# Ledger of designs, part 173: peptides against a protein of PDB entry 6MBK

Target 1, 240 residues: chain A of PDB entry 6MBK
Amino acid sequence: GFEMVNFKEEGFGLRATRDIKAEELFLWVPRKLLMTVESAKNSVLGPLYSQDRILQAMGNIALAFHLLCERASPNSFWQPYIQTLPSEYDTPLYFEEDEVRYLQSTQAIHDVFSQYKNTARQYAYFYKVIQTHPHANKLPLKDSFTYEDYRWAVSSVMTRQNQIPTEDGSRVTLALIPLWDMCNHTNGLITTGYNLEDDRCECVALQDFRAGEQIYIFYGTRSNAEFVIHSGFFFDNNSH

## One batch from the design tools (peptide; made by RFdiffusion4, then SolubleMPNN)

Design b2_p20_5_s4 (from b2_p20_5, 8 letters changed)
Fold by OpenDDE base, seed 3:
Structure b2_p20_5_s4 (fold): chain B 240 residues (1-240), chain A 20 residues (1-20)
Amino acid sequence: as target 1 above (240 residues)
Amino acid sequence: FHRELLSPEEWKKLREEIAK
């Protein structure tokens, strides 16, 4: 009922291939197709994850490394998804001198500096881990792990991570949701949720979409500050 | 920017309302 299309001004998005009615369940993504902290643990990253406290404590970083490992794996199931991701982002980690200078007049500057500093520290830490830890030897990124790689992965996760329930519904975990996260934004109400009975992410149409029209979703309410600062770094006290 | 989801409980309720 939909296809991926490159729209001139908005970049990649989803286009309806048939008429879709409002409230129609037009898109669903089973758990097995998601990139999650759990899938990271079950991947080539698993052994290192089990031995590194930071990966265990910060699910977003675990997802970032999962993304990097899968990107470096030619036979990865998620290659088609990864190829759709932007190569660069508008996150503070990519801000140029002029953008940073502008932020100096705002309260956001300290948060931006903090994020940059933390990201740099994390990179330095994991660079050493990848070079020295026995369980890192089999990682496809062993000989190719740059700051640019890390910045990209972190930014990808910051802009696309979602909270979903665990399989038993007792806790929440982090996930990247392929295909669905290609939908561009419009004003409205949230029309996506997780169906635990069928163990899948589901999306119903916000409005009627005719064949050939772009399908939009509502991302959620955002403040002006959220457009400036991405709070992608958080310490997760929950074990995954 | 990240895309928000309804909670499983809210989602279940919404789906039930749609079905009516």
Scores: peptide ipSAE 0.606, ipTM 0.951, DockQ to the pose 0.646
Fold by OpenDDE base, seed 5:
Structure b2_p20_5_s4 (fold): chain B 240 residues (1-240), chain A 20 residues (1-20)
Amino acid sequence: as target 1 above (240 residues)
Amino acid sequence: FHRELLSPEEWKKLREEIAK
């Protein structure tokens, strides 16, 4: 019912291959296809995860490293997804000098600097971990872990991470949702949720889409607080 | 920007409403 298309202004998106009616369940992604903290634990990152308190406490960082490890793995199941991710982002970590200068006149500058400092500190910490920890020797990024890598991964997760229930529905965990997160934004209502019975992420059409039209979703309204939280400023409360 | 999901409870309700 849809296909991946590279749109000129919006980058990758989804295009309808048939008419889709409003409220139609047109897209679902089973848990096994998601990049989650659990899949990170079950990956080559698992041994290190089990020994590092920060990875355990901060699911977004765990996802970032999971993403980096999978990117560095040619045979990764998620390679097709990873290849669709932007190489750069509009996050504060990628702000140009002029943008930062502009922000100096705003109340957001402190948050931007804090994010940058925190990200840099995290990188420095994990650089040392990767260089010294025995379980890091198995990581494909052992000899290639730059700040640019980390910045990219953190930004990827920050802009795409979603809260989904655990398998038993008792807790909330973090996930990247391939294919679905290719949908670009339009104004409307949130039309995505998680179906625990079928153990899949589900998306219903926000409106009618004709064959050949781009499929849009509503990302939701963002607060400054949410931005900070998703930027990795805080430890995940659900991990404690 | 990241994309948000409805809560499982809200989603269940929505799906039930759609199914009517």
Scores: peptide ipSAE 0.604, ipTM 0.951, DockQ to the pose 0.599; fails the geometry check
Fold by OpenDDE base, seed 2:
Structure b2_p20_5_s4 (fold): chain B 240 residues (1-240), chain A 20 residues (1-20)
Amino acid sequence: as target 1 above (240 residues)
Amino acid sequence: FHRELLSPEEWKKLREEIAK
């Protein structure tokens, strides 16, 4: 009942191919299609993950490297999804001097600088790990791992990661949800959740959408400061 | 901005309410 479309103003989004009624379950994504910490562990990144404490402790970093490894893999199942991701972001990691100066007035500057420093340190750490660790030998990014790559990956994860239950429902994990995360934002209520019984992410329509209309979802109520603070890039604050 | 999901419990409740 929908299709991927590159809209002129919003970029990639979903367009209804038929009339969709409010509260209708129109979109679901099975776990096997998600990029998760678990899929990272089951990928070529698995051996390194098992040996690196930071990857183990920070699921968002694990997802970032998972994303980079899959991007560098021509036969990756997620290539179509990865190609829909922006090449750059409006996250603090991409801020210019004027934007940083503006943030000084918002009381978020300390968090921005901390995020920047942490990201830089993480890159330096993992650059060395990738170049020297035995379990990094099979990684497709071994010969090409730049700060720009890392910045892109962590920003992709920061803006698109979701907290979902583990398969057994006992814990929470982090996931990128392909196709669904293409929905652009509108005001309303959260209409997405995870169905453990069917092991899938589900989305019901926020409102009626006619055939040919763009399908929007409500991302949640967030300020710019909250977005920075709760990005999950702080070692002590990586819950999401 | 970051996208949010309802908790599994909240989602189950919502789906049940919609079904009524």
Scores: peptide ipSAE 0.606, ipTM 0.950, DockQ to the pose 0.588
Fold by OpenDDE base, seed 1:
Structure b2_p20_5_s4 (fold): chain B 240 residues (1-240), chain A 20 residues (1-20)
Amino acid sequence: as target 1 above (240 residues)
Amino acid sequence: FHRELLSPEEWKKLREEIAK
């Protein structure tokens, strides 16, 4: 029904291989294919996770380290997914001085600076943990853990993390959703959710897509500040 | 870009509406 394609201006996206009708369930991703806090706990990161309070308390950081560990693992199940991720982002953590100066005129600047400081502090903390903690010895990133690595992982998670229910539906956890998160953005309504009965993430078509057309989804309503923080973009006339 | 999902409850409702 669809295929991964590298589009000229938009990068990777999904293209329909057949006609897809509006509201048609065209894409689903079972839980076992997701990168989740649970999969992080069940990975090589598990022993360290069980001993580090920050990893336990902050699922986004757990996902970031999970992503880094899997990237450093040649035989990782998620290698195909990881290879589709941008090597760099236009999010605030990658802003140059001129871009930061531009943001000084906005209320978002305080959030950006906070993000800078928090990320740097987190990196410093985990650098020490990786160097000194016994359970970190088994991590494939032990000898190669730079700020650039951490910045990339944090940015990847920040831009792609989603809240999904736990298997029993009693709680919410965080997940990266491979394949689905390749869909590029258009205006509309949110057409993705989680089906607990079938234990899968599901997406229905926002509109009709003909064979050969790129499949778009609506990312959600964003303020200008949220666009800056999450996407690195500022739109003067944001209709959302 | 951050992508959002509907809540499981909202999603269930939407799927039911589509099925009609």
Scores: peptide ipSAE 0.609, ipTM 0.951, DockQ to the pose 0.686

Design b2_p20_6_s1 (from b2_p20_6, 7 letters changed)
Fold by OpenDDE base, seed 5:
Structure b2_p20_6_s1 (fold): chain B 240 residues (1-240), chain A 20 residues (1-20)
Amino acid sequence: as target 1 above (240 residues)
Amino acid sequence: GGVAFQDRKEMAKKLAALES
């Protein structure tokens, strides 16, 4: 019903291969295919996770390290997904000094500076952890963990993280959702949910899509400042 | 989306203009 396509101006997205009706369930992703905090805990990162309070408290950081570990693992189940991720992002962490200067007069500048400080502090902390912690010895990051690596992982998670229920449905956790996260943004309503009975993420069509049309989803109510800072794009037709 | 790139300078300018 859909295929990944590189659109000239919008980059990679999903294109309908048949007519899809509004509210039709056209895409679902089982939990087993997701990169989650749970899968991070069950990976080579698990022992370190169990001993580090920051990894336990900050699911986004856990996902970032999970992503880095899997990227460094040639036999990772998620290699096909990881290969679809951008090598660089357009989030402020990748802005040059001259580009940041344009934001000096905006309210967004404070969030940008906070992002720089937080990311740098996290990197410094985990660099030390990786170098000294016994449970870090088996991580593929042991001998190569650069700020560039961390910046990429943080940006990947920041731009793509989603909230999903835990396996038992008792809490909310974080996940990266392969294939689904290829959908580009448009104005509308949230059309993605989680089916606990089938244990899968489900996406219904926001509108009718004809064969050959790009399939868009609504990322949620966000300002352009939020889109720039956290998603790395400006949406010209933003209704918020 | 997947791999979508925008001109970072243009994004910054647009954001600045929006708040001005």
Scores: peptide ipSAE 0.434, ipTM 0.879, DockQ to the pose 0.756
Fold by OpenDDE base, seed 3:
Structure b2_p20_6_s1 (fold): chain B 240 residues (1-240), chain A 20 residues (1-20)
Amino acid sequence: as target 1 above (240 residues)
Amino acid sequence: GGVAFQDRKEMAKKLAALES
């Protein structure tokens, strides 16, 4: 029903291969295919996770390290997904000094500086952890963990993380959703949910899409400041 | 999602203009 395509103006996205009607369930992703905090705990990262308070407290960081470990693992189940991720991002962590200066008089600058400070501190902390903690010895990152690695992973998670229910539905956790996260943003309503009975993410069509058209989703009610800071894009026709 | 890279400087300018 759809395929990944590199659009000239919008980059990679999903294109309909047939007519899709509004509200039609056209895309679903089972939990077993997601990169989640749970899958991180069940991976080579698990022993370290169980011993590090920061990994336990901050699911986004757990996902970042999960992503790095899987990227460094040639036999990782998620290699095909990881290969679709950008090698760089347009989030503030990648801004040049002159680019940041344009934001110096905005409210956004405070969030940008916070990202710099937090990311740097986290890297310094985990660099030491990876070098000294016994459970880090088995990680594929042991001999290669740079700031650039961490920046990439943090940015990947920041731009793509989603809240999903835990297996028992009692609380929320974080996940990366392969294939689905290739959809680009447009104005509209949230059309993605989680089906606990079938244990899968489900996406219904925001509108009718004809064969050959790009399939858009609504990322949520966000300002352009939020899109720039957390997603690395500005949406000219933003309704919010 | 898989959006192509946007001009960071242009985004910053647009954001600054939006808040002015």
Scores: peptide ipSAE 0.426, ipTM 0.868, DockQ to the pose 0.754
Fold by OpenDDE base, seed 1:
Structure b2_p20_6_s1 (fold): chain B 240 residues (1-240), chain A 20 residues (1-20)
Amino acid sequence: as target 1 above (240 residues)
Amino acid sequence: GGVAFQDRKEMAKKLAALES
Protein backbone atom coordinates (compact mmCIF):
# COMPACT_ATOMS: atom_id res chain seq x y z
CA GLY B 1 0.00 0.00 0.00
CA PHE B 2 3.03 2.30 0.11
CA GLU B 3 6.53 2.74 -1.26
CA MET B 4 9.63 4.69 -0.35
CA VAL B 5 10.10 7.70 -2.60
CA ASN B 6 12.60 10.52 -2.75
CA PHE B 7 10.53 13.69 -2.68
CA LYS B 8 12.17 16.84 -3.99
CA GLU B 9 11.61 19.08 -1.02
CA GLU B 10 11.34 16.68 1.87
CA GLY B 11 13.74 13.92 0.88
CA PHE B 12 12.72 10.32 1.29
CA GLY B 13 9.22 9.59 2.48
CA LEU B 14 6.40 7.12 1.99
CA ARG B 15 4.00 7.38 -0.92
CA ALA B 16 0.66 5.63 -1.08
CA THR B 17 0.32 3.11 -3.89
CA ARG B 18 -3.43 2.86 -3.32
CA ASP B 19 -6.09 4.92 -1.67
CA ILE B 20 -5.75 4.76 2.10
CA LYS B 21 -8.61 5.83 4.31
CA ALA B 22 -8.31 7.78 7.51
CA GLU B 23 -7.70 5.57 10.55
CA GLU B 24 -6.81 2.60 8.36
CA LEU B 25 -4.00 0.47 9.74
CA PHE B 26 -1.64 0.75 6.81
CA LEU B 27 1.72 0.13 8.48
CA TRP B 28 2.94 -2.13 11.27
CA VAL B 29 6.40 -3.17 12.39
CA PRO B 30 6.95 -6.22 14.61
CA ARG B 31 9.29 -5.88 17.59
CA LYS B 32 11.81 -8.25 16.04
CA LEU B 33 12.43 -5.73 13.26
CA LEU B 34 13.06 -2.82 15.62
CA MET B 35 16.42 -1.63 16.82
CA THR B 36 15.93 -1.48 20.57
CA VAL B 37 17.90 -1.28 23.77
CA GLU B 38 17.08 -4.95 24.15
CA SER B 39 18.48 -5.83 20.74
CA ALA B 40 21.56 -3.82 21.66
CA LYS B 41 21.96 -5.92 24.80
CA ASN B 42 21.58 -9.06 22.72
CA SER B 43 24.16 -7.96 20.15
CA VAL B 44 27.96 -7.86 20.10
CA LEU B 45 27.56 -4.76 22.27
CA GLY B 46 25.98 -6.83 25.05
CA PRO B 47 29.08 -7.65 27.08
CA LEU B 48 30.21 -4.03 27.11
CA TYR B 49 26.68 -2.86 27.90
CA SER B 50 26.57 -5.13 30.92
CA GLN B 51 29.67 -3.46 32.34
CA ASP B 52 29.21 0.20 31.43
CA ARG B 53 26.97 2.27 33.67
CA ILE B 54 26.36 4.97 31.07
CA LEU B 55 25.18 2.55 28.40
CA GLN B 56 22.88 1.02 30.99
CA ALA B 57 21.54 4.34 32.21
CA MET B 58 21.09 6.05 28.86
CA GLY B 59 19.14 4.05 26.33
CA ASN B 60 19.70 6.63 23.61
CA ILE B 61 23.46 6.13 23.86
CA ALA B 62 23.00 2.38 23.85
CA LEU B 63 21.01 2.75 20.63
CA ALA B 64 23.69 4.99 19.16
CA PHE B 65 26.38 2.39 19.75
CA HIS B 66 24.07 -0.35 18.58
CA LEU B 67 23.58 1.59 15.37
CA LEU B 68 27.33 2.07 14.92
CA CYS B 69 28.07 -1.59 15.53
CA GLU B 70 25.43 -2.71 13.07
CA ARG B 71 26.53 -0.17 10.48
CA ALA B 72 30.05 -1.55 10.72
CA SER B 73 28.77 -5.11 10.30
CA PRO B 74 28.32 -6.06 6.64
CA ASN B 75 26.00 -8.93 7.51
CA SER B 76 23.87 -6.97 9.95
CA PHE B 77 20.16 -7.68 9.78
CA TRP B 78 19.55 -3.94 9.85
CA GLN B 79 21.78 -3.01 6.92
CA PRO B 80 18.79 -2.33 4.66
CA TYR B 81 17.40 0.04 7.26
CA ILE B 82 20.72 1.71 8.01
CA GLN B 83 21.19 2.41 4.31
CA THR B 84 17.97 4.44 4.35
CA LEU B 85 19.28 6.75 7.05
CA PRO B 86 20.71 10.12 6.10
CA SER B 87 24.48 10.28 5.99
CA GLU B 88 24.27 13.72 7.56
CA TYR B 89 21.63 15.68 9.45
CA ASP B 90 20.48 19.26 9.72
CA THR B 91 20.53 19.39 13.50
CA PRO B 92 22.77 21.94 15.23
CA LEU B 93 25.45 19.29 15.76
CA TYR B 94 26.13 19.75 12.06
CA PHE B 95 25.91 23.54 12.01
CA GLU B 96 28.87 25.58 10.95
CA GLU B 97 30.03 28.31 13.28
CA ASP B 98 28.36 30.99 11.19
CA GLU B 99 25.08 29.09 11.27
CA VAL B 100 25.20 28.75 15.05
CA ARG B 101 25.69 32.50 15.35
CA TYR B 102 22.19 33.05 14.00
CA LEU B 103 20.92 31.35 17.15
CA GLN B 104 22.94 33.45 19.59
CA SER B 105 20.01 35.63 20.58
CA THR B 106 17.55 32.74 20.88
CA GLN B 107 16.63 30.65 23.88
CA ALA B 108 17.57 27.62 21.81
CA ILE B 109 21.26 28.50 21.96
CA HIS B 110 21.51 27.17 25.50
CA ASP B 111 20.16 23.79 24.48
CA VAL B 112 22.48 23.76 21.48
CA PHE B 113 25.52 24.46 23.64
CA SER B 114 24.46 21.78 26.09
CA GLN B 115 24.11 19.35 23.23
CA TYR B 116 27.61 20.19 21.99
CA LYS B 117 29.11 19.80 25.43
CA ASN B 118 27.32 16.56 26.23
CA THR B 119 28.08 14.99 22.87
CA ALA B 120 31.75 15.91 23.07
CA ARG B 121 32.07 14.56 26.60
CA GLN B 122 30.31 11.36 25.70
CA TYR B 123 32.58 10.86 22.71
CA ALA B 124 35.69 11.41 24.80
CA TYR B 125 34.45 8.98 27.42
CA PHE B 126 33.51 6.24 25.02
CA TYR B 127 36.62 6.69 22.91
CA LYS B 128 38.60 5.74 25.98
CA VAL B 129 36.22 2.89 26.79
CA ILE B 130 36.48 1.47 23.28
CA GLN B 131 40.26 1.69 23.39
CA THR B 132 40.73 0.13 26.81
CA HIS B 133 37.78 -2.05 27.79
CA PRO B 134 38.28 -5.78 27.19
CA HIS B 135 34.77 -6.26 25.85
CA ALA B 136 35.27 -3.52 23.29
CA ASN B 137 37.92 -5.48 21.38
CA LYS B 138 35.36 -7.52 19.49
CA LEU B 139 33.32 -4.50 18.44
CA PRO B 140 33.47 -3.82 14.70
CA LEU B 141 34.05 -0.13 15.44
CA LYS B 142 37.15 -0.80 17.56
CA ASP B 143 39.56 0.69 15.05
CA SER B 144 37.15 3.23 13.58
CA PHE B 145 35.39 5.44 16.08
CA THR B 146 35.58 9.10 15.11
CA TYR B 147 33.62 12.03 16.38
CA GLU B 148 31.86 12.10 13.03
CA ASP B 149 30.75 8.52 13.60
CA TYR B 150 29.43 9.34 17.03
CA ARG B 151 27.78 12.56 15.90
CA TRP B 152 25.99 10.66 13.17
CA ALA B 153 24.78 7.93 15.50
CA VAL B 154 23.68 10.35 18.19
CA SER B 155 21.86 12.42 15.59
CA SER B 156 20.24 9.36 14.05
CA VAL B 157 18.91 8.28 17.41
CA MET B 158 17.94 11.79 18.47
CA THR B 159 15.87 12.34 15.35
CA ARG B 160 14.29 8.90 15.27
CA GLN B 161 14.08 7.38 18.75
CA ASN B 162 10.69 6.31 20.05
CA GLN B 163 9.34 5.01 23.32
CA ILE B 164 7.84 1.54 23.22
CA PRO B 165 6.85 -0.92 25.91
CA THR B 166 9.09 -3.77 26.94
CA GLU B 167 8.02 -7.23 25.87
CA ASP B 168 6.07 -7.77 29.08
CA GLY B 169 4.64 -4.27 28.97
CA SER B 170 5.95 -3.48 32.44
CA ARG B 171 8.37 -0.76 31.41
CA VAL B 172 9.14 1.70 28.65
CA THR B 173 12.22 1.36 26.46
CA LEU B 174 13.63 3.05 23.37
CA ALA B 175 13.49 1.92 19.77
CA LEU B 176 14.22 2.89 16.21
CA ILE B 177 11.31 1.88 14.02
CA PRO B 178 12.37 0.98 10.46
CA LEU B 179 10.15 1.98 7.55
CA TRP B 180 7.76 3.85 9.82
CA ASP B 181 10.32 6.54 10.55
CA MET B 182 10.43 7.32 6.84
CA CYS B 183 7.13 9.16 7.22
CA ASN B 184 7.53 12.91 7.18
CA HIS B 185 5.77 15.22 9.61
CA THR B 186 2.55 17.18 9.29
CA ASN B 187 0.09 18.80 11.66
CA GLY B 188 -2.41 16.46 13.23
CA LEU B 189 -2.76 13.88 15.96
CA ILE B 190 -0.67 10.95 17.08
CA THR B 191 -1.74 7.92 15.06
CA THR B 192 0.97 5.47 16.10
CA GLY B 193 0.76 3.06 18.99
CA TYR B 194 2.09 -0.26 20.16
CA ASN B 195 -0.02 -3.39 20.05
CA LEU B 196 1.28 -5.62 22.84
CA GLU B 197 -0.97 -8.51 21.89
CA ASP B 198 0.58 -8.74 18.45
CA ASP B 199 3.89 -7.27 19.69
CA ARG B 200 4.14 -4.67 16.96
CA CYS B 201 4.17 -0.95 16.35
CA GLU B 202 1.03 0.11 14.51
CA CYS B 203 0.35 3.24 12.48
CA VAL B 204 -3.07 4.27 11.27
CA ALA B 205 -3.62 6.89 8.60
CA LEU B 206 -3.90 10.44 9.86
CA GLN B 207 -6.23 11.28 6.99
CA ASP B 208 -7.33 9.99 3.63
CA PHE B 209 -4.39 9.56 1.29
CA ARG B 210 -4.96 9.04 -2.40
CA ALA B 211 -2.79 6.82 -4.51
CA GLY B 212 0.34 8.76 -5.35
CA GLU B 213 0.18 11.06 -2.32
CA GLN B 214 2.84 11.26 0.34
CA ILE B 215 1.84 9.70 3.64
CA TYR B 216 2.46 12.00 6.57
CA ILE B 217 2.30 11.41 10.29
CA PHE B 218 2.24 13.73 13.25
CA TYR B 219 5.49 13.59 15.22
CA GLY B 220 3.88 15.13 18.27
CA THR B 221 3.38 18.53 19.81
CA ARG B 222 6.66 20.33 19.31
CA SER B 223 7.79 23.88 18.74
CA ASN B 224 9.90 24.78 15.76
CA ALA B 225 12.80 25.21 18.15
CA GLU B 226 12.35 21.61 19.24
CA PHE B 227 12.05 20.47 15.62
CA VAL B 228 15.23 22.31 14.67
CA ILE B 229 17.27 21.15 17.65
CA HIS B 230 16.10 17.56 17.84
CA SER B 231 14.82 16.74 14.36
CA GLY B 232 16.73 19.05 12.03
CA PHE B 233 13.84 20.72 10.24
CA PHE B 234 11.72 23.84 10.45
CA PHE B 235 8.01 23.37 9.84
CA ASP B 236 6.62 26.55 8.33
CA ASN B 237 2.99 25.81 9.11
CA ASN B 238 3.54 24.49 12.61
CA SER B 239 0.38 24.65 14.69
CA HIS B 240 2.42 24.65 17.88
CA GLY A 1 12.40 11.48 7.54
CA GLY A 2 14.15 11.90 4.27
CA VAL A 3 17.74 12.55 3.31
CA ALA A 4 17.22 15.95 1.74
CA PHE A 5 19.25 18.58 3.49
CA GLN A 6 17.70 21.88 4.34
CA ASP A 7 19.47 25.18 4.17
CA ARG A 8 20.81 25.27 7.69
CA LYS A 9 21.38 29.01 7.56
CA GLU A 10 17.84 29.65 6.47
CA MET A 11 16.53 27.33 9.13
CA ALA A 12 18.58 29.10 11.77
CA LYS A 13 17.35 32.47 10.54
CA LYS A 14 13.76 31.31 10.65
CA LEU A 15 14.19 30.08 14.18
CA ALA A 16 15.84 33.32 15.21
CA ALA A 17 13.03 35.31 13.67
CA LEU A 18 10.45 33.17 15.42
CA GLU A 19 11.98 33.63 18.85
CA SER A 20 12.79 37.34 18.49
Scores: peptide ipSAE 0.426, ipTM 0.868, DockQ to the pose 0.703
Fold by OpenDDE base, seed 2:
Structure b2_p20_6_s1 (fold): chain B 240 residues (1-240), chain A 20 residues (1-20)
Amino acid sequence: as target 1 above (240 residues)
Amino acid sequence: GGVAFQDRKEMAKKLAALES
């Protein structure tokens, strides 16, 4: 098996408790445990979702609000998962002014500023929606929806969102995958897929992992700029 | 994972060094 461990430098990750062989199915997460756009539609957010064009058009924002609603719900099924999420991130949305200045001569600065503007605009829009829309009355966010809340949710989704098939396999949708998303990144190949027959996300081992070793996965082909901006880490040995 | 591999300042410096 595996266990969640707080590693130095990498933070929380998964550690093997036994030897795991390459391509061994060591981790799976059934659909019912995922936070998805579908689960958002089926939650207290559903009525608002059905009436807001932006929530409908942007699944990542739907997930962000779903995450905020569930975080604010003491009896939420996903509380154990939400408690594993960082309280803050190392994406540029959390950079101090002096840290942003280091990026001023890079191409990344344009993406950072775009992210700032987009996030601020989205917050302003949804703040008004939450305060004025009838279907927002039952949301636990109505009296407690700060920019910091939104920044956290957006960052959580940005760093952790995944594409999965719909239940019927006809389309793709977005999901947060509990426990699995605790795996840290390394160079390699995608080793996670979705088993529609068993309706679960499945992860096979990228390589042999011995008992006591950290289990890594490949997040996908991304540059260090993309990793910094969208995932909040720099990977020194990035092969891309 | 739970946190970044490096602190924000170091990340910014490394990215600047890479792409400036």
Scores: peptide ipSAE 0.435, ipTM 0.876, DockQ to the pose 0.747

Design b2_p20_6_s2 (from b2_p20_6, 7 letters changed)
Fold by OpenDDE base, seed 5:
Structure b2_p20_6_s2 (fold): chain B 240 residues (1-240), chain A 20 residues (1-20)
Amino acid sequence: as target 1 above (240 residues)
Amino acid sequence: MGVSFQDRKEMALKLKALES
């Protein structure tokens, strides 16, 4: 019912291959296909995760390292997904110095600076961990863990992380949702949920989409500043 | 989500305009 396409302005997105009606369940992704904090714990990262309080406390960082480990693993189940991820992002972490200066006239600059400081501190911390911790020895990134690697992973997670229920539904955890996260943003309502009975993410169509049209979803109520800082885009027609 | 390359200067101006 859909295919990944590189659109002229929006970059990669999903295009309908048939007519899709509003509210039609056109896309679902079982938990087993998601990259989650749990899958990170069950991966080669697991032993380190179990002994590092920051990884345990910050699911987004756990996902970032999960991405890095899986990217460095040729036989990773998620290789097809990881290959769909951008190699670089339009988040402020990728801005040139002059481009950051453009933001100095905006209130967003404070969040940008915080993002830089946090990311740098995290990298410095985990660089030491990876170099010294016994359980880091088996990580495929052991011999190659650069700031650029970490920046990419953090940006990947920042732009694509979602909240989903734990398997037992008792708590909320973080996940990357392959295929679904290719949908670009438009104004509207949240049309994605989690079906605990079937243990899958489900996306219903925000509107009618004709064959050949790009399929959009609503990312949620966010300002353009939030979109710029956390998603790397400005939405001209933002209703929020 | 696709990659959205934009003029960063223009983006900054747009953001500032929203703050006004």
Scores: peptide ipSAE 0.450, ipTM 0.861, DockQ to the pose 0.645
Fold by OpenDDE base, seed 2:
Structure b2_p20_6_s2 (fold): chain B 240 residues (1-240), chain A 20 residues (1-20)
Amino acid sequence: as target 1 above (240 residues)
Amino acid sequence: MGVSFQDRKEMALKLKALES
């Protein structure tokens, strides 16, 4: 019912291949296809995760390292998904110096600087961890872990992370949702949920979409400053 | 979510305009 397409101004998104009606369940992704904090714990990263307080406290960082480990693994189950991710992002972490200066007159610059500082500090911390921790020896990151790698991973997670229930439904955790995360943003309401009975993410159509139209979802209530900093785009018709 | 082709200078100006 849909396909990935490169749109002129919005980049890659999903296009309907048939008519989709509002509230129709058109897209679902089983848990087994998701990259989650749980799958990170069950991967080669698990032993390090169990001994590092930051990985335990910050699920987004755990996902970032999970993503890096899987990217470096040629036989990773998630290789097809990882290949759909952009090599670079439009978030401020990728801005040139002159482009950062454009933001100096805005209040957003303070959040950008904080993002730079946090990302740099995290990289420095984990670089040392990867070099010295015994459980890091078996990680593919051991011999190659650059700032560019980390920047890419944290940007991937920052732009795409979602909350889902744990397998037992008792808590919430973080996940990357393949295919679904290709949908671009529009004004509206949240139309994605989790079906615990079928153990899958479910997305219903925000509106009617005709065959050939781009399928949009609502990312949530965010300001344009938040979209620029955390998602790398400005939404001209933002209702918030 | 795909790659944005928006001009970053224009984006900054738009953000500034929203602040005032």
Scores: peptide ipSAE 0.484, ipTM 0.884, DockQ to the pose 0.633
Fold by OpenDDE base, seed 3:
Structure b2_p20_6_s2 (fold): chain B 240 residues (1-240), chain A 20 residues (1-20)
Amino acid sequence: as target 1 above (240 residues)
Amino acid sequence: MGVSFQDRKEMALKLKALES
């Protein structure tokens, strides 16, 4: 009922191939297709994860390394998904120095500087870990781990991470949701949930979409500053 | 999520305007 399309003003998104009615379940993604903290633990990263407190404490970093390991693995199940990800992002981590200066007069500059500092410190820490830790020896990224690699992975996760329930439903964890994360943002209500009985992420239509129309979702209640810093876009018609 | 084509200078100005 939908296809990936490159829209002129918004880049890649999903377009309806048939009429979709409001509240219709048009898209679902089973847990087995998601990149999660759980799948990271069950991957080649698992042994290192079990011994590194930062990976254990920060699910977003675990997902970033999961992405890097799978990207470096030619036979990875997620190669088709990873190939759909942008090679660069519009997040502040990709801004030129002069472009960062545009933000100096804004309150957002403090969060941008924090992002730079945190990302740099994390990279330095994990560079050493990858070079010295015994469980890092089997990682496909061992001999190819640059700041640009880490910046890309962090930005990929930052722009696309979602909260989902754990397999037992007892707590929340982080996930990347292939195909679903191609939807662009509009004002509205959250229309994505998790069906534990069927063990899948489910998205219902926010409104009626006719065949040929772009399918939008609501990313959640966020300010434009949050959208700029964490998602790389400003939403002119933001109702929040 | 698509690619943003917004001018970063304009974006900064818009952010500043929202702070007032």
Scores: peptide ipSAE 0.475, ipTM 0.880, DockQ to the pose 0.612
Fold by OpenDDE base, seed 4:
Structure b2_p20_6_s2 (fold): chain B 240 residues (1-240), chain A 20 residues (1-20)
Amino acid sequence: as target 1 above (240 residues)
Amino acid sequence: MGVSFQDRKEMALKLKALES
């Protein structure tokens, strides 16, 4: 009941192809389709993951490397999803120097600087890991791992990561949720959950959506500063 | 999430305004 559409101001999003009623389960994504920390562990990245403290401690970085590995794999199951991802993002990591200067008068600048520092440090660390760690030899990143690659992956994960339960439901982990993550943000309530019985992410409609209307979801309670820094957009009508 | 086409200068101004 939906399709991917490139909207004028919002970029790609989902558009209803039929009337969708509020609270209707219109979208679900089985775990097997998700890019998760678990799938990262089960991928070519697994051996390295098992031996790298940072990958283990920071699921977002694990996802970033998982994303890079899969992007570099022509036969990756997730190629169709990866191809839908933007090649660039509106996160501060993609700001030009003058654009960063625009933020100098804001409190957000401190978080931006932290983001730059952290990203650079992580890249430097993992560049060395990829070059020297035995389990990195089988990674498709071995001969091609640039800052631009890492920036892209980090930004992809930063803008799209979600919390989901582990397969056994005992803990919370991180995932990229294909198709669902195409939904753009609006004010409202969280309408996405995880059905452990069916082992899938489920999204119910936040409101009635008529055929032809863009389907929005609520990303959660975030400030505009958080949206700018972590999602690359300012939401004019932010209720938070 | 799609691509944003918002002007970054404007975004900065808006953020600053929220902080005031």
Scores: peptide ipSAE 0.478, ipTM 0.874, DockQ to the pose 0.661

